# Designs tried in a protein design run: peptides against a protein of PDB entry 4IGA. Part 90

Target 1, 116 residues: chain A of PDB entry 4IGA
Amino acid sequence: KRVLIVDDAAFMRMMLKDIITKAGYEVAGEATNGREAVEKYKELKPDIVTMDITMPEMNGIDAIKEIMKIDPNAKIIVCSAMGQQAMVIEAIKAGAKDFIVKPFQPSRVVEALNKV

## One batch from the design tools (peptide; made by RFdiffusion4, then SolubleMPNN)

Design b1_p24_6_s3 (from b1_p24_6, 17 letters changed)
Fold by OpenDDE base, seed 5:
Structure b1_p24_6_s3 (fold): chain B 116 residues (1-116), chain A 24 residues (1-24)
Amino acid sequence: as target 1 above (116 residues)
Amino acid sequence: MEEEEERYFQEQLERAQRLAEELE
């Protein structure tokens, strides 16, 4: 399966790319903000999306909503430092399949990838 | 502080996981 990695931090994208690749998944591409994520989703038609929340241009919650409009069957895993209950609920209600709070262990990401 | 911080983040992670599972 192909994964679109969305995070404004280059280090985080690199980390996720390593985890995703070592887990046997293919990286479809990367996005640095929510607007780019929506555009890349349309372009690449990835099987899975890892989504940051706090990003410039468009935040991850809005990106989730827009992607879900494009593809109601989108598989989105949130990876965010903002793990407040309200944020988790908002992300899940927007359509996210899972919510991973930063910092995280690689195994948690792999588990999420395998479940969606 | 590092140990406390690590524990805090792990607790938040577990909480988020439970919340996500409950809402699915």
Scores: peptide ipSAE 0.245, ipTM 0.755, DockQ to the pose 0.152
Fold by OpenDDE base, seed 1:
Structure b1_p24_6_s3 (fold): chain B 116 residues (1-116), chain A 24 residues (1-24)
Amino acid sequence: as target 1 above (116 residues)
Amino acid sequence: MEEEEERYFQEQLERAQRLAEELE
């Protein structure tokens, strides 16, 4: 399975790339904001998306909504430092399949990848 | 403590999913 990694932080994208690759998944590509995420989803047609929330240009919630319009069967895992209850609910309502709060253990990401 | 946090967030996710299903 191929994964699109979305996060404005380069170090976080590198960390996720390492976890995803070691778990036997392929990295389809990367995006640094919600607008790029939507564009890359159309271009790459990934099997799974890891999605940050707080990003410039377009936030992760809006990106989830736009991707779900394109593909209602999209598999989106949120990875965010914004772990408030209201944010978790909002992400799930938008269409996310899982929500991982930063900081996280690599095993938590692998479990999410295997479940979606 | 990390296990407690993970459990808390998993419970929040489960509750959020149920709520979303009820609104569909």
Scores: peptide ipSAE 0.291, ipTM 0.781, DockQ to the pose 0.076
Fold by OpenDDE base, seed 2:
Structure b1_p24_6_s3 (fold): chain B 116 residues (1-116), chain A 24 residues (1-24)
Amino acid sequence: as target 1 above (116 residues)
Amino acid sequence: MEEEEERYFQEQLERAQRLAEELE
């Protein structure tokens, strides 16, 4: 399966890329903001998306909503430092399949990838 | 302080996981 990694932090994208590849998944591509994420989703047609929340141009919640309009069966895993209950609920209602709070353990990401 | 931070983040992680599972 192919994964699109979305995060404005380069080091976080690198970390996720390492975890994803070691778990046997392929990295479809990367995006640095929500607008780019939507564009890359259309272009790459990934099987799974890892999505940050706080990003310039377009935040992760709005990106989830836009991707779900394009593909209601999109598999999106949120990975964010903003782990407030309200934010988790908002992300899930928007269509996310899981919510991982930063900082995280690699095993948690792998479990999420395997489950969606 | 590091221990407090770790406990905080672990608590948030567990809460988020439970909430996500409940909403699925």
Scores: peptide ipSAE 0.240, ipTM 0.753, DockQ to the pose 0.183
Fold by OpenDDE base, seed 3:
Structure b1_p24_6_s3 (fold): chain B 116 residues (1-116), chain A 24 residues (1-24)
Amino acid sequence: as target 1 above (116 residues)
Amino acid sequence: MEEEEERYFQEQLERAQRLAEELE
């Protein structure tokens, strides 16, 4: 499966890329904000998206909503430092399939990838 | 301080996991 990595932090994208590739998945591409995420989703048609929340231009929640409008079957895994209950609920209701709180262990990401 | 941060992190992680599973 091909994964689109969305995070405004370069180091986080690198970390996720490492985890994803070592787990046997392919990286479809990267995005640095929610607007780019929507654009890249249309362009690349990835199987899975890892989505940050706090990003410039467009946040991850709004990006999830827009992607779900494009593809109601989108598989989105949120990875965020904002693990508050309200944020988790908002992300899941927006259409996310999982929510991973930063900092995370690689195994948690792999498990999420395998379940969607 | 470090212990408090760790406890908070674990609590949020567990909450996130439970909520995701419940709403899936």
Scores: peptide ipSAE 0.244, ipTM 0.755, DockQ to the pose 0.146

Design b1_p24_6_s4 (from b1_p24_6, 16 letters changed)
Fold by OpenDDE base, seed 5:
Structure b1_p24_6_s4 (fold): chain B 116 residues (1-116), chain A 24 residues (1-24)
Amino acid sequence: as target 1 above (116 residues)
Amino acid sequence: MKEEEEREFEEQLKRSDLLAKLLE
């Protein structure tokens, strides 16, 4: 399966890319904000999206909603910060299939990828 | 400390309290 990685932090994207690749998945591409995420989803048609919902410069929840309009069966794994319970709830209501909490263990990322 | 906090937060998210909020 091909994964689109969405996170404003370059280090986080690099870390996720390494984990995803070593787990046997392909990285379709990367996005640094919600707008790019929607554009890249249309362009790349990934199988899975990892979505940072606590991006400081753009709302990750809105990106989820727009992607779900494009593909109601989109498989989005939300990455949330500590203490962002309300945002996780909103993400799930928007259609997210799973969620992981930052900072996370690599095994948790792999588990989420395998389950969606 | 951060790893332990992660575990605690994940466990909280998996509990019925969060699920109840989702269903409101």
Scores: peptide ipSAE 0.333, ipTM 0.813, DockQ to the pose 0.101
Fold by OpenDDE base, seed 3:
Formats: C-alpha cells, structure tokens, sequence
Structure b1_p24_6_s4 (fold): chain B 116 residues (1-116), chain A 24 residues (1-24)
C-alpha cells in the first residue's frame, strides 16, 4: 500500500517515512499543509493518508473534509497532540479511520496502517 | 484528573468499533 504523509514538521515527516517504509509500505509522497495534502491526494491517489491535525497555521480537519469529498473511501489516520480530544472527535466525524497521539511509538503507527 | 480522563477517552475510542461507527 502507498501512503501520503502530511505534516508541517519536516522531522515528523522524516520519522513517519522511516516507520512506514520499514513496515513494508511505500511512501507515495509528502505534503506540508492541508491544501497541499488535497492536491497530492488528487495527484497520487494514495491508499492511506497520515494527517497532522495540530498544524499551527492550517486545520488538518479541513483537509480531511476535502479529501473525503474527493474520495469517500479515503483511509485517513490522524496524528494529534495530547489533550486534543475535541479535534480528534471532529476528525472522526470528518471521516478519519484511526488516530495516533503524539508522541507515538513506531508500533502504534504500524498497527494503524495495518488496520485501515 | 484531566490527563487520566484524556487517556481513558483515547483508549475507549481506539478499542470501541461501535463508538467509532457511531461517530462516522
């Protein structure tokens, strides 16, 4: 399966890329904000998306909503910070299939990838 | 108290497929 990684933090994208590839998945591409995520989803048609919802300048929930308009069957795993229950709920309502809390263990990422 | 409630909430959401379905 091919994964689109969305996160405004370069180090986080790098970390996820390492985890994803070592788990036997392919990284379809990367996006640094919600708008780019939507564009990359259209372009790459990934099987899975990891979506940061704690981006300071852009709400990842909006990106989820837009992707779901494009593909109602999109498999989106959100990445959230601690104490963001409200945002997690909104992400699920928007169509997210799983969520991971930062800081996370690599095994948790792999578990989410395998389940969606 | 707050941290514990947050952890319980997160674990509940992860483990309950029924809850997830209700929210979708």
Amino acid sequence: as target 1 above (116 residues)
Amino acid sequence: MKEEEEREFEEQLKRSDLLAKLLE
Scores: peptide ipSAE 0.351, ipTM 0.833, DockQ to the pose 0.061
Fold by OpenDDE base, seed 4:
Structure b1_p24_6_s4 (fold): chain B 116 residues (1-116), chain A 24 residues (1-24)
Amino acid sequence: as target 1 above (116 residues)
Amino acid sequence: MKEEEEREFEEQLKRSDLLAKLLE
């Protein structure tokens, strides 16, 4: 399965890429903001998306909503910092399939990938 | 209070899947 990684932080994208690849998944591509995520989803049609919803000055929830309009069966795993309970709730309402809190263990990422 | 809320939320995430949370 192919995964689109969405996060504004290069370090986080690199870490996720390492975890995802070592778990036997393929990285379809990367996006650094919500609009790019939507564009990349259209282009790449990944099987799974990891979505940062705590991106500064960006609305990750809107990205989820737009992707769900494109593909109601999209498999989006939200990755959020601690203290963003309200954003998590909105992500769930928007159609997120799983949720991971930063900082996270690699095993938790793999669990989410396998669940969706 | 903020720290307590965060702790409770994290524990709930560990114990329940997304669907369970949505139905709460």
Scores: peptide ipSAE 0.332, ipTM 0.819, DockQ to the pose 0.066
Fold by OpenDDE base, seed 2:
Structure b1_p24_6_s4 (fold): chain B 116 residues (1-116), chain A 24 residues (1-24)
Amino acid sequence: as target 1 above (116 residues)
Amino acid sequence: MKEEEEREFEEQLKRSDLLAKLLE
């Protein structure tokens, strides 16, 4: 399976890329904001998306909604900071299939990848 | 506190999983 990684933080993308690759998945590509995520989804047709929703200037929930318009069966795993319960709820309502809280353990990410 | 932070983390994760499952 191929994964699109969405996060504005280069370090976080690097960390996720390492985890995803070691778990046997392929990284389809990376996006640094919600708009780019939608564009990359159309282009790459990934099997799974990891989506940051606590980006300072871009709302990841909107990206989820747009991706779901493209593919109602999209497999989106939300990765967000602790203390954002309202955002988590909105992301799930928008169609997210799982949620990972930062800081996370690699095993939790792998579990989410395998689940969706 | 460190312990409180850990509990909050786990509870949020659990709640998110439950909500996701209910909507699927």
Scores: peptide ipSAE 0.346, ipTM 0.815, DockQ to the pose 0.174

Design b1_p24_7_s1 (from b1_p24_7, 9 letters changed)
Fold by OpenDDE base, seed 2:
Structure b1_p24_7_s1 (fold): chain B 116 residues (1-116), chain A 24 residues (1-24)
Amino acid sequence: as target 1 above (116 residues)
Amino acid sequence: WEEKLLKEQLENLPAFLKHLEEVL
C-alpha cells in the first residue's frame, strides 16, 4: 500500500518515511501543510495518509475534512504531539481512523498502518 | 528555499533528537 506523509517538519517526514518503508509500505509522496496534503491526495490517490495536526496554511483537522469530502473512504492516521482528548475526538469526528501521539514507537505506526 | 529548508531542519533538530531518544 502507498502512504502519503503529511507533516510540516522535514525530520518527522524523514522518520515516518523510514518507518513506513521498513514496514514494507511504499511512500506515495509528502506534504508539508494541509492544503498541500489535499492537493497531493488528489494527485497521488494514496491508500493511507499519515496526518500531522499543527501545520501552516491548513491544519490537519481541516485537511482531514477536505480529504473526506474528496474520498469518504480515505484512510487517515493522525500523528500529533497534541494528544489531548478533545483533539483526538475532533480528529475522529473529522474522519481519522487512528490517532498516534508523538513521540511514538515505530511499532505503533506499523500497527496503525496494518489496522486501517 | 535551500536556506529556509536548512533553517527549518536546524529548528526541528532538537525535537527530532528528543523524539529519537524517547523511541530508542
Scores: peptide ipSAE 0.018, ipTM 0.493, DockQ to the pose 0.046
Fold by OpenDDE base, seed 5:
Structure b1_p24_7_s1 (fold): chain B 116 residues (1-116), chain A 24 residues (1-24)
Amino acid sequence: as target 1 above (116 residues)
Amino acid sequence: WEEKLLKEQLENLPAFLKHLEEVL
């Protein structure tokens, strides 16, 4: 399976890339904001998306909504420091399949990838 | 983009190291 990694922080993308590849998944590409994520989703047609929430240009919630318009079957895993209940609910309502709170252990990401 | 990436890495380094420490 191919994964699109979305996060404005280069080090977070690097860490996720390491986790994803070591788990046997392929990295389809990377995006640094929600607008780029939507465009990369169209271009790359990934199997799974890891999505940050707090990003410039377009936040992760809006990106989820736009991706779901393109592909209602999209598999999106949120990875965010904003783990309050209200944000989790909004992400799930938008169409996210899982929500991982930062900081996270690699095993938590792998489990999410395997289940979606 | 190269300059942007270097600046971002410098800004994110403390947070990244802290995150690594917390997950180990």
Scores: peptide ipSAE 0.020, ipTM 0.498, DockQ to the pose 0.046
Fold by OpenDDE base, seed 3:
Structure b1_p24_7_s1 (fold): chain B 116 residues (1-116), chain A 24 residues (1-24)
Amino acid sequence: as target 1 above (116 residues)
Amino acid sequence: WEEKLLKEQLENLPAFLKHLEEVL
């Protein structure tokens, strides 16, 4: 399966790329904000998306909503430092399949990838 | 304190998400 990694932090994208590839998944591409994520989703048609929330241009919640309009079957895993219940609820309502709070253990990401 | 709280959130999150799926 191919994964699109969305995060404004280069270090976080690098970390996720390492975890994803070691788990046997392919990285379809990377995006640095929600607007780029939507465009990359259309272009790359990934099987899974890892989505940050707090990003410039367009936040992760809005990106989830736009991707779900394109593909109602999109598999989106949120990965965010903002782990408040209200944010989790908003992400799930938008269409996210899982929510990972930063900082995380690599095994948590692998479990999410395998489950969606 | 913060580390313990974060670990607790991570442990409880799957059950919380499952509950939300049942309610929504």
Scores: peptide ipSAE 0.021, ipTM 0.463, DockQ to the pose 0.045
Fold by OpenDDE base, seed 4:
Structure b1_p24_7_s1 (fold): chain B 116 residues (1-116), chain A 24 residues (1-24)
Amino acid sequence: as target 1 above (116 residues)
Amino acid sequence: WEEKLLKEQLENLPAFLKHLEEVL
């Protein structure tokens, strides 16, 4: 399966790329904000998306909503430092399938990838 | 854009190293 990685932090994208690749998944591409995420989703049609929340241009919640308009069956895993209950609820309401709080163990990401 | 990327990497390096310490 192919994964689109969305995060404004280059180091976080590098980490996720390593985890995803070692778990046997393919990285379809990367995006650095919500606007790019929507564009890349349309272009690449990935099987799974990892989505940060706090990003410039467009935040992750809005990106989830836009992707769900394009593909109601999109498989989006949120990966964010903002683990407050309100944010988790908002992400799930937007259409996210899982929510991973930073910092995380690689196994948690792999579990989420396998579950969606 | 390269300078912007380098700036981001330098600013995030301490947090990234802390994260690696926790997950490795």
Scores: peptide ipSAE 0.017, ipTM 0.481, DockQ to the pose 0.116

Design b1_p24_7_s2 (from b1_p24_7, 13 letters changed)
Fold by OpenDDE base, seed 2:
Structure b1_p24_7_s2 (fold): chain B 116 residues (1-116), chain A 24 residues (1-24)
Amino acid sequence: as target 1 above (116 residues)
Amino acid sequence: WEEKLREEQERNKPAFEAYAKEVL
C-alpha cells in the first residue's frame, strides 16, 4: 500500500517515512500543508494518508474534509500533538479513521497503518 | 480522556526521542 505523508515539519515527515517504509509500505509522496495534501491526494491516489493538524495555508481538519469529498473511502490517520478531546472528536467527525498523538511510539503508527 | 492522552504523550517521549536519534 502507498502512503501520503502530510506534515509541515520536515523532521516529522522524515520520521514517518522511516516508520512507514520499514513497515513494508511505500511512500506515495509528501505534503507540507492541507492544500498540498488535497492536491497530492488527487494526483497520487494513495491508499493511506497520515495527516498533521496544525499546518499553514490549510489545517489538517479542513484537508480531511476536502479529501473525503473526493474519496469518501479515504483512509486517513491523524498524527498530531493536539491531544485535546475536542480536536480528536473533530478529526474523527471529519472522517479520520484513527488519531495518533505526538510524540508517538513507532509501533502505534504501524498498528494504525495495518488496521485501516 | 485528555489526561490519558497526556499520559500517553509522556510515556512515548523517551521512545520517540530514541527513535529520532536513530533516524537522523
Scores: peptide ipSAE 0.499, ipTM 0.883, DockQ to the pose 0.842
Fold by OpenDDE base, seed 1:
Structure b1_p24_7_s2 (fold): chain B 116 residues (1-116), chain A 24 residues (1-24)
Amino acid sequence: as target 1 above (116 residues)
Amino acid sequence: WEEKLREEQERNKPAFEAYAKEVL
């Protein structure tokens, strides 16, 4: 399965890439904001998306909504430091399949990839 | 609920930092 990694932090994308590849998944590509995430989703048609929330140009919640318009069956895992209950609920309502709080245990990312 | 997530974040920090050292 191919994963699109969305995060404005280069370090976080690198960490996720390492976890994802070691777990036997392929990295389809990377995006650094919500607008780029939507564009990359259309281009790459990944099987799974890891989605940051707080990003420039377009936040992760809006990106989820736009991706769900493109593909209602999209498999989106939110990965964010912003863990307010209201925001988690909003992400799920927008179409996210799971929510991982940062900092995370690498095994939690693998678990989420395997379940969506 | 938010306190529980904060506690999870604190619990995960050592493992995350250890993993980061392997990747960097």
Scores: peptide ipSAE 0.439, ipTM 0.866, DockQ to the pose 0.892
Fold by OpenDDE base, seed 3:
Structure b1_p24_7_s2 (fold): chain B 116 residues (1-116), chain A 24 residues (1-24)
Amino acid sequence: as target 1 above (116 residues)
Amino acid sequence: WEEKLREEQERNKPAFEAYAKEVL
C-alpha cells in the first residue's frame, strides 16, 4: 500500500515517513499544504492519505473535501493537534476514516493504516 | 470527548518523544 503524507511540518512528515515505512507501507509522496495534497492525490493515486489540518494555503478539511470529490473511496487518516470535538466531527463529516490526535503513539498510526 | 483526547495526548508524549529521538 502506498501512502501520501500531508503535513506542513517537515519534522512531522519525517516522523510519519519512518512509522509508515517501518510498518511495511510505501510512501507515495509528500505534500506541505492542502492544495498540494489535492494535486499529489491526482498525480500519485495513493492508497492512503495521512492529513494534517492546520496548513497554509489550504487547510486539511478543505483538502479532504476536494479529494473526496475526486475519489469518494479515498482513505484519509487525519493527524492533528486540534483535538477539539468540533474539529473531529468536521473531519469525519468531510470524509476522513480516522482521526489521530497529536502527539500520537506510533502504534496508533500503524493501527489506523491497517484498518482503513 | 475532549477530555479523553487531552488525556490521550498527555499519555502519548513520552512515547512520541522517545520515537522522535530515534528518527532524528
Scores: peptide ipSAE 0.513, ipTM 0.890, DockQ to the pose 0.865
Fold by OpenDDE base, seed 4:
Structure b1_p24_7_s2 (fold): chain B 116 residues (1-116), chain A 24 residues (1-24)
Amino acid sequence: as target 1 above (116 residues)
Amino acid sequence: WEEKLREEQERNKPAFEAYAKEVL
């Protein structure tokens, strides 16, 4: 399966790329904000998306909503440092399949990838 | 709920940092 990695932090994208590839998944591409995420989703048609929330241009919640309009069956895993209950609920309501709080254990990402 | 997530974040920090050192 192919994964689109969305995060404004280059370091975080590197971390996720390493985890994802070692778990046997392919990285379809990367996006640095929500607008780019929507564009890359249409272009690459990935099987799974890892989605940051706090990003410039367009936040992750809005990106989830736009991707779900394009593909109601999109498999989106949120990865965020914002572990507020309201944010988790908002992400799930928008269409996210899982929510991973940062910092995370690599195994937690692998578990999420395997479950969606 | 938020307290539980904060506790998880603190528990995960050492493992995350160790992994980061491997990747960088």
Scores: peptide ipSAE 0.515, ipTM 0.888, DockQ to the pose 0.857

Design b1_p24_7_s3 (from b1_p24_7, 7 letters changed)
Fold by OpenDDE base, seed 4:
Structure b1_p24_7_s3 (fold): chain B 116 residues (1-116), chain A 24 residues (1-24)
Amino acid sequence: as target 1 above (116 residues)
Amino acid sequence: WEEELLKEQEENLPAFLEYAEKVL
C-alpha cells in the first residue's frame, strides 16, 4: 500500500517515512500543508494518508474535509501534537479513521496503518 | 515526562476514540 505523508515539519516527514518504509509500505509522496495535501491526493491517489493538523495555508481538518469530498472512502490517519478531546472529535467528524498524538511510538503508527 | 505522556495516551486515547466514533 502507498502512503501520502502530510506535515509541515521536515523532521516529522522524515521520521514517518522511515517508520512507514520499515513497516513494508511505500511512500507515495509528501505534502507540507493542507492545500498541497489535497492536490497530491488527486495526483497520487494514495491508499493511506498521514495528516498533521497545525499547518500553514490550510490546516489538517480542512484538508480531511476536502479529501473526503474527493474520495468518501479515503483512509486518513491524523498525527498531531494537538491531542485534546475536542480536536479528536473534530477530526473524526471530518472523516479521520484514527488519531495519533505526538510524541508517539513507531509501533502506534504501524498499528494504525494495518487497521485502516 | 515523555514516557508518562506516552503511557497516558496509550491507555486513554483508544478508549476515547472508540467512544467518540459511537457518538458521531
Scores: peptide ipSAE 0.017, ipTM 0.455, DockQ to the pose 0.045
Fold by OpenDDE base, seed 3:
Structure b1_p24_7_s3 (fold): chain B 116 residues (1-116), chain A 24 residues (1-24)
Amino acid sequence: as target 1 above (116 residues)
Amino acid sequence: WEEELLKEQEENLPAFLEYAEKVL
């Protein structure tokens, strides 16, 4: 399966890329904000998306909503430092399949990838 | 302590999913 990694932090994208590839998944590409994520989803047609929430230009919740309009079957895993109940509920309502709170263990990401 | 709180929220995800199923 191919994964689109979405996060404004270069370090986080690097970390996720390492975890994803070591778990036997392919990285389809990267995006640095929600607008880029939507465009990359159209272009790359990934099997899975890892989605940050707090990003410039367009946040992750809005990006999820736009991706779900394009593909109602999109498999989106949220990865966010904002693990408050309200944010989790908003992500689920938008269409997220899982929610990972930062900081996370690599095993948690692998578990999410295997389940969606 | 904020990090601990965030981890606790993640651990409650099943309950949040149950809530979501009721309101969606």
Scores: peptide ipSAE 0.017, ipTM 0.448, DockQ to the pose 0.039
Fold by OpenDDE base, seed 1:
Structure b1_p24_7_s3 (fold): chain B 116 residues (1-116), chain A 24 residues (1-24)
Amino acid sequence: as target 1 above (116 residues)
Amino acid sequence: WEEELLKEQEENLPAFLEYAEKVL
């Protein structure tokens, strides 16, 4: 399966790329904001998306909503430092399949990838 | 401290996600 990694932090994208690759998944590509995430989703048609929330230009919640308009069956895993109940609810309402709070263990990401 | 924070996050979130899935 191919994963699109969405995060404004280069270090976080690198970390997720390492985890995803070591778990036997392919990295379809990367996006640095929600607008780029929507564009890359259309272009790459990934099987799974890892989605940050706090990003410039377009936040992750809005990106989830736009991706779900394109593909209602999109498999989006949120990875965010904002683990507040309100944010988790908003992500689920938008269409996220899972929510991982930062910082996270690599095993938690692998479990989410295998589950969706 | 990071390990403790991880445990707190992992303990609370699954139960909350399960609840959210039921009400949404």
Scores: peptide ipSAE 0.017, ipTM 0.461, DockQ to the pose 0.044
Fold by OpenDDE base, seed 2:
Structure b1_p24_7_s3 (fold): chain B 116 residues (1-116), chain A 24 residues (1-24)
Amino acid sequence: as target 1 above (116 residues)
Amino acid sequence: WEEELLKEQEENLPAFLEYAEKVL
């Protein structure tokens, strides 16, 4: 399966790319904000999205909502430093399939990828 | 504190997500 990685931090995208590829998944592409994530989703049609929340231009919650309008069957895993209950609820309401709190163990990302 | 709180949130997240899916 092909994964779109969405995060404004270049280091985090690199880390996720390493985890995803070592787990036997393909990286479809990368996005650095929510607007770019929506554009890249349309372009690449990935099987899975890893989505940061705190990003410039458009945040991850709004990006999830826009992607779900395009594809109601989108498989989105949130990866965020904002692990508060309220944010988890907002992500689920937006359509996220899982939520991973930063900092995370690589195994947690692999488990999420395998479940969606 | 922040790092430990984030770890606790992640450890409890599976049970919370299951609960949230039932409520939402």
Scores: peptide ipSAE 0.019, ipTM 0.467, DockQ to the pose 0.045

